# Ledger of designs, part 46: peptides against a protein of PDB entry 7RZF

Target 1, 358 residues: chain A of PDB entry 7RZF
Amino acid sequence: PFQEEHLKQLYKIVPIKDIRNLYVTFPIPDLQKYYKSNPGHYLGHLIGHEGPGSLLSELKSKGWVNTLVGGQKEGARGFMFFIINVDLTEEGLLHVEDIILHMFQYIQKLRAEGPQEWVFQECKDLNAVAFRFKDKERPRGYTSKIAGILHYYPLEEVLTAEYLLEEFRPDLIEMVLDKLRPENVRVAIVSKSFEGKTDRTEEWYGTQYKQEAIPDEVIKKWQNADLNGKFKLPTKNEFIPTNFEILPLEKEATPYPALIKDTAMSKLWFKQDDKFFLPKACLNFEFFSPFAYVDPLHCNMAYLYLELLKDSLNEYAYAAELAGLSYDLQNTIYGMYLSVKGYNDKQPILLKKIIEKM
Target 2, 358 residues: chain A of PDB entry 7RZF as posed
Amino acid sequence: PFQEEHLKQLYKIVPIKDIRNLYVTFPIPDLQKYYKSNPGHYLGHLIGHEGPGSLLSELKSKGWVNTLVGGQKEGARGFMFFIINVDLTEEGLLHVEDIILHMFQYIQKLRAEGPQEWVFQELKDLNAVAFRFKDKERPRGYTSKIAGILHYYPLEEVLTAEYLLEEFRPDLIEMVLDKLRPENVRVAIVSKSFEGKTDRTEEWYGTQYKQEAIPDEVIKKWQNADLNGKFKLPTKNEFIPTNFEILPLEKEATPYPALIKDTAMSKLWFKQDDKFFLPKANLNFEFFSPFAYVDPLHSNMAYLYLELLKDSLNEYAYAAELAGLSYDLQNTIYGMYLSVKGYNDKQPILLKKIIEKM

## One batch from the design tools (peptide; aimed at target 1 G44 G71 K73)

Design b2_p19_1_s1 (made by RFdiffusion4, then SolubleMPNN; from b2_p19_1, 15 letters changed)
Fold by OpenDDE base, seed 4:
Structure b2_p19_1_s1 (fold): chain B 358 residues (1-358), chain A 19 residues (1-19)
Amino acid sequence: as target 1 above (358 residues)
Amino acid sequence: SVLRLLLELLNGQPKVWTV
């Protein structure tokens, strides 16, 4: 385990690639034995959330961060890390202290709200869906992976241990949250801007870095992180599928889309899945307008409309993606194309949200 | 609004392909 002297450290690292990354790392207890509750996944789900009121949403709104990942990572035997990793903009590289302040404000929000059983249930349901409908992997890679994880899990659970949640453990969530403190932080900033400003070289890869103690004033600033009213827990994910019923193959099922509705205003083609038998559908809508491509002004207005529509739908995009739903909106020379793909159960909800924003 | 006018202009035939 890291000793106190290894905490509150800042590493400035020179990458080979032109990348800007921030790693905020917390030593945590070994959570491997708690795989049935997976408190690190619960926290990673919330800290890594991309919806309204999320950490990423606020950091993106400031132009400081492009992407955020939060979660547990294996350490050496008997300890783990919780890591928050962000992709930094050029401006974000100048605001690392404030980015980390926002991380601690979000963590403080999680402490104030306490562990939420409904969030655990969503994680459980999402992981169960991911397990049940997992794609076939290449046998060689899969067997090697399974052989590796046999060191950590009982043989009977080796296939399910990474996916199936069984126990809501608020005590373990609180225990991990208690480790996510400024006094327990290790910060690494990865940027080419540190080239020629480093004093150490890593032995294995020759990575140039500088190690500095984080000033006590900065630690205190982070310790005094207040509740930021911009941070909110996510709303319940309405897109999580619960019905996986596969409708029986129709007797007249054609290998091609059949025209099932023909009206003056609409044509509907349907093809039932005759191959995969998944509780998934692909809904494609082509909207025709004689005005969509009549002149450059109308083309630009149609483009701007779709960009604004996409922006207005961003609040749902992440929740839909987590639930295995996606949408696509494109301009065509004839008008607009909409596609909704994924689990069929909640597609009507996503489609309704799209139509309500249109 | 220009957006409402654009929506009125998009009153075209939806082709729905379900795959």
Scores: peptide ipSAE 0.007, ipTM 0.379, DockQ to the pose 0.013
OpenDDE base, seeds 1, 2, 3, 5: peptide ipSAE 0.006, 0.000, 0.000, 0.010; ipTM 0.412, 0.228, 0.417, 0.478; seed 5 fails the geometry check

Design b2_p19_1_s2 (made by RFdiffusion4, then SolubleMPNN; from b2_p19_1, 13 letters changed)
Fold by OpenDDE base, seed 4:
Structure b2_p19_1_s2 (fold): chain B 358 residues (1-358), chain A 19 residues (1-19)
Amino acid sequence: as target 1 above (358 residues)
Amino acid sequence: SVLRILLELLSSQPKVWTV
C-alpha cells in the first residue's frame, strides 16, 4: 500500500513524443475478487462518459481536454489504481488544477446520486453484447491472453470473466468512490514543456521527471469541491440492443440489392445478409434536392445545415457508439447522404432521432 | 511505481482500456 508520503504527489514528466496528458490516479483495493460486480467498470463508465452533463463534455466545452478515459488498472500485488486520464490541450495544460477540481466535482455528483442499478444493468448488457459479438482474435494472441488470465479466474469463467457482470454491489461502488479523494491522489502531467525543468531520471526508460508535493491549499480546494450543476448522470442508453433475432433468408434472396419499392418520391433497395448472419443492418439514405447544388449559396447553406444537424445529434453520438450503432451524414452534389449502421434492433430509434432533428 | 505504470501506459499501444 502507498504510505501517506506517497500520496498527494505531482509528477511532471517529459515525454519523447509531443503529447500532453494528465493522469489522476488513486490507489484502490484489489478488486479482482469482485470481477462479477466490477465496481471499477461502473465508475469508469460514468467518469469516462462522453454524453451531455459528463466530465468530458464540460472539459471539452472549456477547450481544456480532447479525450478522457477513466477506469481501474492493475497495480502491484494487493492494490489497484483508479485512473482518470485526459489528453490536454495547450490551454488545458495551464488549467490542470481546475480540471482536477472538475473531476472531484463529478465524483462528488456520483456520491450524491449514489449507485444506480440501471447503470449497472446497462454495463452488463453492453458487456454481454461485446462478448457475444466479439471478433475472432488471432489464435496465438488469444491463447496467450487466456493463459495469462487463468491465474486470476476459474477455468470455467476465464472466457467470460472480463465481460459478464452478475452482481450489483452498491457497497463496492461506494467503497471505490470513497478512495477517489484528494488526500489519496497522485497526479502526473506529461508535457514537453517540462523539458529542462526536471531533476530526476527514471531508471528503466530514462524518462526525465520532477516530483513535487501538491500544496495543501490545492488539496483543500479539491476537498471542498461542490456540486457543479453542469454535471448530470447520463440518461438511459436507448440504443442498447436487446433483440438479436436473425430473420431467415428469403427464398428469393438475390446476391445484389433488389428494388422492393418504387414510387415517384422514393426507391428502396434491399439486400439480405447471406454471408455473416449478424443482427446488424446498414441503412443508407440518399436525399435528392434540385436546389442542393444550384449555386454556391445553396451549397454553403446545405453544408451549414448538415454541420448544424451533426452538432444537434452529437448528444446521441456517444450513446449510439457504445451500443454499437453509428450514423454518418454527408453532403452530396445531389443533396444529402445519411447512413445508419450497427445492430438493427435500435436503428429505428436512432433514425427517428435523426429525423426529429432534421 | 505509478511512474512505471504511466510509462507502460505511454509505451503500450492504446490498449483499449477495456474498462
Scores: peptide ipSAE 0.019, ipTM 0.531, DockQ to the pose 0.317
OpenDDE base, seeds 1, 2, 3, 5: peptide ipSAE 0.017, 0.000, 0.006, 0.007; ipTM 0.495, 0.292, 0.402, 0.384

Design b2_p19_1_s3 (made by RFdiffusion4, then SolubleMPNN; from b2_p19_1, 14 letters changed)
Fold by OpenDDE base, seed 5:
Structure b2_p19_1_s3 (fold): chain B 358 residues (1-358), chain A 19 residues (1-19)
Amino acid sequence: as target 1 above (358 residues)
Amino acid sequence: SVLRLLLELLSGSPKVWTV
């Protein structure tokens, strides 16, 4: 495990590819025995959240970060890591200290709010859905994976252990949060901008890097991270499906979409699922406008309208995606195309949100 | 609007693949 001498270190790493990444790493205890509560997944879900008031939302608003991933990673036997990884913009590369300050402000927000059972329940429900409706994997890969994880889980739980949450353990969440401190940090910055500025070479891959101690003043700045009023816990995910009922096949189920409504303003086709028997639906809407493609001005206006509409829907996109819902909006020569896909139970909610923004 | 009609249809309709 890392000793105190290995903490509060900054690594400047030269990549082979033109990438800009920041890795903020915390040594944590081995959480493998706590797979039924999975406190690292709870924290990864919140730290990696993309909704309003999230860490990523604020860092994107600053123009510093494109993507963020938070979660636990296996170490060696008897320890793990919690890692926050971000894709940096060119501007973000200049603001690494401030990015990490925002990470500690968000972590401080999580401490102030304490463990939330409703967030655990959402994670539990999402993972249960993912397990229940898991796609078929290639047998060879699946068998090899299962054989590998048999070292970590009881035989009777080996299929469920990576998915099914059973126990809300606020004590373990707090224990992990207590390890996410500036005094326990290891920072790696990956950028070609460090080329010719390194003094070490990694033994196995020949990666050029520089190691520096993080100044005590910077550590103290991060330790004194206040509550940033822009950070909020996510709202409850209204898109998580709860009804998985599969309706019986209609006696007259057609292999093709049947016209079930024909009016002067709308046609509706329906096809029941006769193949997959999943609690999923695909809703496709074509909106016709005689103005959509009448001239270049109207065409550009229709394009701009959809871009603005997509932007206005970003607040729901991540929550819907987590819940196994997706939407697509496209311009057509006739007007607009909308598709809503995923679990059918909450599709009306997502569709309503889309329509309210239109 | 056509959109309201679509919402009304969807709220009452079983697992519909609308094409």
Scores: peptide ipSAE 0.010, ipTM 0.494, DockQ to the pose 0.013
OpenDDE base, seeds 1, 2, 3, 4: peptide ipSAE 0.008, 0.008, 0.006, 0.006; ipTM 0.446, 0.466, 0.432, 0.374

Design b2_p19_1_s4 (made by RFdiffusion4, then SolubleMPNN; from b2_p19_1, 15 letters changed)
Fold by OpenDDE base, seed 1:
Structure b2_p19_1_s4 (fold): chain B 358 residues (1-358), chain A 19 residues (1-19)
Amino acid sequence: as target 1 above (358 residues)
Amino acid sequence: SVLRLLLELLSGKPKVWTV
């Protein structure tokens, strides 16, 4: 366990690669025994959320952060870490203290709202989908992984333990949240800008670093993190599939796409899946416009339109991706191409939202 | 421990954080 002397520390680390990263790390209890409730996953889901009112959305809006990952990580025996990792912009590197303040404001928002059973249920449903429709892994890698996790889970649960949530434990969520405090923080900043400013070398990799205590005034600033009105819990993910029914193969099913509709304004081809038997579909739309490629102005306008459309759809992109849906929008010389892929159940919802933004 | 974790991240082996 980290002693008090190991907390409230800042590490300035020189990378070999030109990267800028911030790691905000909290020592937490070993959560392995709580795999059925997985409170660290619940918190990782919320802290790592990319939707409106998320921590990442605010940090991106300021131009300070590109990506954010939050979650539990294995430590040594008897303890874990909760880590928030961000990819820093050049500007973000100058605002690390304020980035961490926003992290604590978001954590304070999570405390104020308390544990949400509906969020747990979404995590449960997403994990159940991921388990049920898990892709085939390379046997050697999978066997080695399973052999490793047999040390942590009962034999009867070893295949399901990493996925299937069973118990909503608000008490454990609060317990982990109570460890995510400024007094329990370890900060690491990774940047080439620290070259020549380090005083220590790591024994194993020769990595140059400097260790400093975080000033008490900075810790106090983070302890006094107020509720930031920009932070909100995510909305319910409407894209989570609930129907996994596979329709019987039609007797007239062709090995190739069949033209099922032919009109002056539209052609529709259909191919039923005869190979994979998954509750997934691929919807592809080609839109034709006589104006799309008439001249350089129209071409640039069509490009700009799609970039703006993509930007306007970003609010749904993350929720759709979590639910195993994806979309793609491309300019073509004839107009535009749209694809919607993934679980078929909620594809109409995503498609409707795309069309409403068009 | 955290330093080693950081160093493993810096060594450019993408530990895919499977969220």
Scores: peptide ipSAE 0.016, ipTM 0.539, DockQ to the pose 0.264
OpenDDE base, seeds 2, 3, 4, 5: peptide ipSAE 0.007, 0.006, 0.015, 0.006; ipTM 0.419, 0.428, 0.474, 0.322; seeds 3, 4 fail the geometry check

Design b2_p19_2 (made by RFdiffusion4)
Pose (drawn by RFdiffusion4):
Structure b2_p19_2 (pose): chain A 358 residues (1-358), chain P 19 residues (1-19)
Amino acid sequence: as target 2 above (358 residues)
Amino acid sequence: SPNPDKPYIPDYVWNVIML
């Protein structure tokens, strides 16, 4: 649907609720026919990746961006999109050309070195382990899912869809990586600061927007010289699991969690799993404080402190959320709250780091 | 799944992008 008359264009959209965002849209051909190599997931794993020396961490270091989501959007049949969607700070709206410049800097940093064998082996191992201990399904919604993807795949791999991968073909990685060029951009800016500046309006919904077609100054500023920032490739993962042993049932087996520790400091509830036999457990905590909801100031500083703890710890723990260990730490009325769940091997390192950062 | 997250765009913004 994107003919070349309406390419290289930058719209400005006025919202109703106060948000600020930047959408970078590329068009690409259909890659649902390539469901074994999956080049869109490879570039999505290399673009939208938080951690040391990556696309998001540098934009956090210049104070322009809270978070960004990579990957490819799939639309209808016979055509596909690719999106880099970002949200903006107060002075992140002033330097949009520099943000997209850094996006093509990281793309060119990934074009000078191209394919990687160990990233494909690592991602295939992760999908294989994440498929081998695939948990039970709720019977409603699961049959709608496997009837939703029954139209594309044969009868043998109706289940093993986007779980098992056979081959690493770098040609398709290079092909989809070439279609990401600044002659294929469609920038869209959402900001509430364009109230009285919009000529055009939408008939169906009634929204207002513009046409600021990007002059060639900034296009030929985008693809001209792109060496690097302080970017780097992600490093070897250490949260990949190795212990897949189901520990045996002990003498004191109970059907419900029993109170084991009762002190004036803490109490526990424990139950060995009897039904599922998956090498994974969930640990949860609820810390209490009478000072968390005293007045609005003390009920306000709690969200700010907990949010800045999540800010400063996502850079460390995204590899744990990527390997299958997810944690969550948010505030409650009474006190604050913690819940770490996932594979059975790496809970102590993660929970201990959470406490010592807390 | 360890696959990357799919990007999200509101319907009203996507309809303007398709113009």

Design b2_p19_2_s1 (made by RFdiffusion4, then SolubleMPNN; from b2_p19_2, 9 letters changed)
Fold by OpenDDE base, seed 4:
Structure b2_p19_2_s1 (fold): chain B 358 residues (1-358), chain A 19 residues (1-19)
Amino acid sequence: as target 1 above (358 residues)
Amino acid sequence: SPWPPKPEIPEWVERVLEL
């Protein structure tokens, strides 16, 4: 366990590669026994969210951060860490104090809103999807992972314990949130800009670093983090699949797409999956416009239209991705191409959202 | 790993942080 002298520390670390990373770490109790509720997963989902009103959305809007990950990490027996990791821009490296302030503002928002059972349910549903389809994804990483997990879970639960959420425990969520405080923070900044400014060398890797106490004024600034009105809880993810029914293969299933609708305004081809047997579909739309490429002006208008459409759909991009849905929009010489891919259950919802923005 | 992605900390950073 870290003593008080190990808290409120800043580590400036020199990388070998030209990378800029910020690690904001918090010692937390060992939560392994609470794997069925996994409060760190709940918090990691919200803190690491990429949708509108998220921490990442605000930090990206300022040009300070490229990526953000939040979650628990196992430590030695009896404690864990909660870690927020961001990839810093060059500008973000100059604003680390403000980035961390925004982290605490978001955490304060989570305290103010309190634990949400619907968010837990979404995490549960997402994990259930991941679990259901894990065996169809690359098996090679599975064996080495199982060996490590066997130390933490009963043998009968090893395959499921990481994925299955069973118990909503708002008390444990609040308990972890109570540990995510400035007085409990350990910060690492990784940047080549610290080269020649370090005074310590790590013994195992020879990593050069400097350790400093975070000034009390900075800690107080973070302790007084207000409710930033830009931060909001995510909206419910309407794209999470719940129906995984696979329709039976038709007797007249064609090896190639068959024309099933032919009208003056539309042609529809369909091919049933005969190989993968997944509750997934690929919807591909090609729109033809006689005006799309008549002249450079129309080409530019078509380009701008598509960029605006993509921007308007960005609010759904992350939620769709989490739910195993994707979309693509491209200009073609004849007009526009739209693709919607992933689990079939909620594809109509995503498609409707796209069409409503068109 | 189950979603969400867990923070990946390089071992050389972990050693400095004593994680």
Scores: peptide ipSAE 0.510, ipTM 0.920, DockQ to the pose 0.558
OpenDDE base, seeds 1, 2, 3, 5: peptide ipSAE 0.503, 0.502, 0.496, 0.499; ipTM 0.917, 0.916, 0.913, 0.914; seed 2 fails the geometry check

Design b2_p19_2_s2 (made by RFdiffusion4, then SolubleMPNN; from b2_p19_2, 10 letters changed)
Fold by OpenDDE base, seed 4:
Structure b2_p19_2_s2 (fold): chain B 358 residues (1-358), chain A 19 residues (1-19)
Amino acid sequence: as target 1 above (358 residues)
Amino acid sequence: SPWPKRPEIPEWVERVLRL
């Protein structure tokens, strides 16, 4: 366990590669025994969320951060860490204190809203999907992973323990949130900008670093993090599949797409899956317009239209991704291409959202 | 690992942090 002397520390680390990373770390209790409720997963989901009103969304809007990951990391027996990791822009490197302030503002928002059972249910549902299809989507990583898991879980639960959420425990969520405080923080900044400004060398890798106490004034600033009105809990993810029914292969199933609708305005091709047997579909739409690329003006208008459409759909992108859905929009010389891929159950919802923005 | 994404910390950073 870290003693008080190890808390409120800043590590400036020189990388070999030209990378800029921030690690905001918090010692937390060992949550392994709470795997059925997994409060660290709940918090990792929210803190690491990429939708509107998320921490990442705000930090991206300021041009300070490219990516954000939040979650628990295993440590020594009896302790874990909660870590928020961000990829810093050059500008973000200059605003680390403010970035961390925003982290604490978001954490304060989570405290103010309290634990949400619906969010837990979404995590449960997402994990159930991941578990159900893990062997089909990621065949190679299975064997090596089991050996590591056997150290932490009963043999009978090894296959499921990482995925099964069974118990909503708001008390445990609050307990972990109570550990995510400035007085409990350990910060690492990784940047080449610290080259020649370090005074320590790590023994194993020869990593050059400087360790500094975070000033009390900065800690106090973070402790007084207000509710930033830009931070909001995510909306419910409408794209999470619940129906995984696979229709039987038709007797006359063609190995290639068959034309099943032919009208003056539309042609529809269909091919049933005969290989993967997944509750997934690929919807591809080609729109043809004689005016799309008639002249440079129309080309530019078509381009701008699609960019605006993409921007308008960005609010759904992360939720769709989490739910195993994706979409693609492209300009073509004849018009536009739209693709919707992933689990078929909620594809109509995503498609409707796209059409509503068109 | 199941979703969400877990923080991946390089070992060289972990050792500095004493994680």
Scores: peptide ipSAE 0.510, ipTM 0.923, DockQ to the pose 0.579
OpenDDE base, seeds 1, 2, 3, 5: peptide ipSAE 0.500, 0.498, 0.490, 0.503; ipTM 0.921, 0.918, 0.916, 0.919; seed 1 fails the geometry check

Design b2_p19_2_s3 (made by RFdiffusion4, then SolubleMPNN; from b2_p19_2, 9 letters changed)
Fold by OpenDDE base, seed 4:
Structure b2_p19_2_s3 (fold): chain B 358 residues (1-358), chain A 19 residues (1-19)
Amino acid sequence: as target 1 above (358 residues)
Amino acid sequence: SPWPPKPQIPEWVERVLLL
């Protein structure tokens, strides 16, 4: 465990590669025994969320951060870290104090809202989906991971313990949130801009770094973080699949797409999956417009329309991705192409959302 | 690993954070 003297520290680290990263870390108790509730997963889901009102959305809007990951990591000597890691822009490197302020504002929002059972349920459902399909989608990664997991879980639960959430423990969520305070922070900034400005060398890798105490005034600013009205909890993810039924292969199933509807306005091709046997579908739509490419003006209008459509759909992109859905929109010489892919159960919902924005 | 993605800290950064 870190003593008080090890808290409120800033590490300026020189990378070998030209990278800019911020690691905001918090020592937390060992939560391994609470794997069934996994409060760090709950918090990592919310802090690492990419939807509207998320921490990442605000930091991206300011041009300071490209990516954000939040979650728990194993520590040494019977403790863990909660870590918020961001990829910094050049501008973001100049605004690290403000970035961390926004992190604490988001954490304060989480405290104010309190633990949400529906969010836990979404995490549970997402993990259940991942567990159900882990062996079908990525067989090669299984064997090497088991050996490490055997040290942490009962043999009987090794296969499931990482994925199955069983117990909603709001008390443990609050306990972890209580550790995510400025007085408990250890910050690392990774940037080549610190080259020639370091005074220490890490023994194992020869990493050059400088350690500084975070000024008390900065800690106080973070302690006084407001709720920031831009931060909101995610909305419920309506795209999470719940039905995984696979329809039986039709007797007349063709190895190629069959024309099942032919009208003056539309042609529909269908091919049933005969290989993968997954509750997934690919919906592909080609829209033909005689006006799409008549002249440069119409081409530009079609382009702008699609860009506006993509922008309007961005609010759903992350939620869809988490649920194992994706969409693609492209201009074609004849009009527009739309693709919706992933689990079939909630594809109609995503498709409806797309059409409502069209 | 289950979703969400866990923070990946390079060992050379982690060593500094463990100091």
Scores: peptide ipSAE 0.466, ipTM 0.911, DockQ to the pose 0.607
OpenDDE base, seeds 1, 2, 3, 5: peptide ipSAE 0.452, 0.457, 0.453, 0.453; ipTM 0.907, 0.907, 0.904, 0.904

Design b2_p19_2_s4 (made by RFdiffusion4, then SolubleMPNN; from b2_p19_2, 10 letters changed)
Fold by OpenDDE base, seed 4:
Structure b2_p19_2_s4 (fold): chain B 358 residues (1-358), chain A 19 residues (1-19)
Amino acid sequence: as target 1 above (358 residues)
Amino acid sequence: LPWPKKPYIPEWVERVLLE
């Protein structure tokens, strides 16, 4: 475990590739024994959330960060790390202190709100979905992975331990949150801008870096992180599937889409899945308008309309993605195309949200 | 964990930051 002298350190690291990354790391206790509650997963879900009021949303709005990931990483000798990793913009590289301040503001928001059982339940449900369909959606060579997992879990739980959440432990969530403090931070900034400004070389990879103590004034600034009113907990993810029923194959199932509705205003084609047998559907809509691309003005209006529509739907994009739903909106020369794909159970909800924004 | 995304630290960063 890191001693106090190893905390509050900043590492400026020179990459080989032109990348800009920030790693904000916190030593935490070994959470392996708590895999049934997995408080690090709970916190990683919230800190790494991409919805409205999330840490990423705020940092993106400022143009400082492109991506954000939060979660636990295994360490050595009976401890772990909680890591917040962001991809920095050029502007974000100049605002690292403020980015980290926002991280602590979000963490402070999590402390203020306290552990939420409904969030845990969503994590549980999402993991259950992932577990149920892991083999069908992402075939993985199990053999090599099992050997590594056997070191951490009983043989009987090896297949489920990574996915199964069983116990809501708010006490453990709070315990981990108590470790996510400025006094317990180790920061790395990866940027080519540090080239020629380093004084150390890592032995194994030859990585050039500079190590600095984070100034006490900066630590104090982070310790005094207030509640930022822009940060909010996620809303409930209404797209998480709960029904996985697969309808039996119809006797007259066609290998190609069959026209099942033909009206003056609409044609509907349907094909039942005869191959994958997943509780998934693809809904594709083509909208035709004689005015969509009649002239440059109409083309521009159609483009702007779709861009505005996409922007208005951004609030649902991440929640839908987490739930295994996706949508696509495209301009066509005759109008627009809408696609909704994924688990069929909550597709009507997503479709309704899209239509309400149209 | 299958989800959320796990933080990825390249080994060349890990050896500086975590060792």
Scores: peptide ipSAE 0.478, ipTM 0.918, DockQ to the pose 0.583
OpenDDE base, seeds 1, 2, 3, 5: peptide ipSAE 0.467, 0.472, 0.465, 0.470; ipTM 0.915, 0.915, 0.912, 0.915

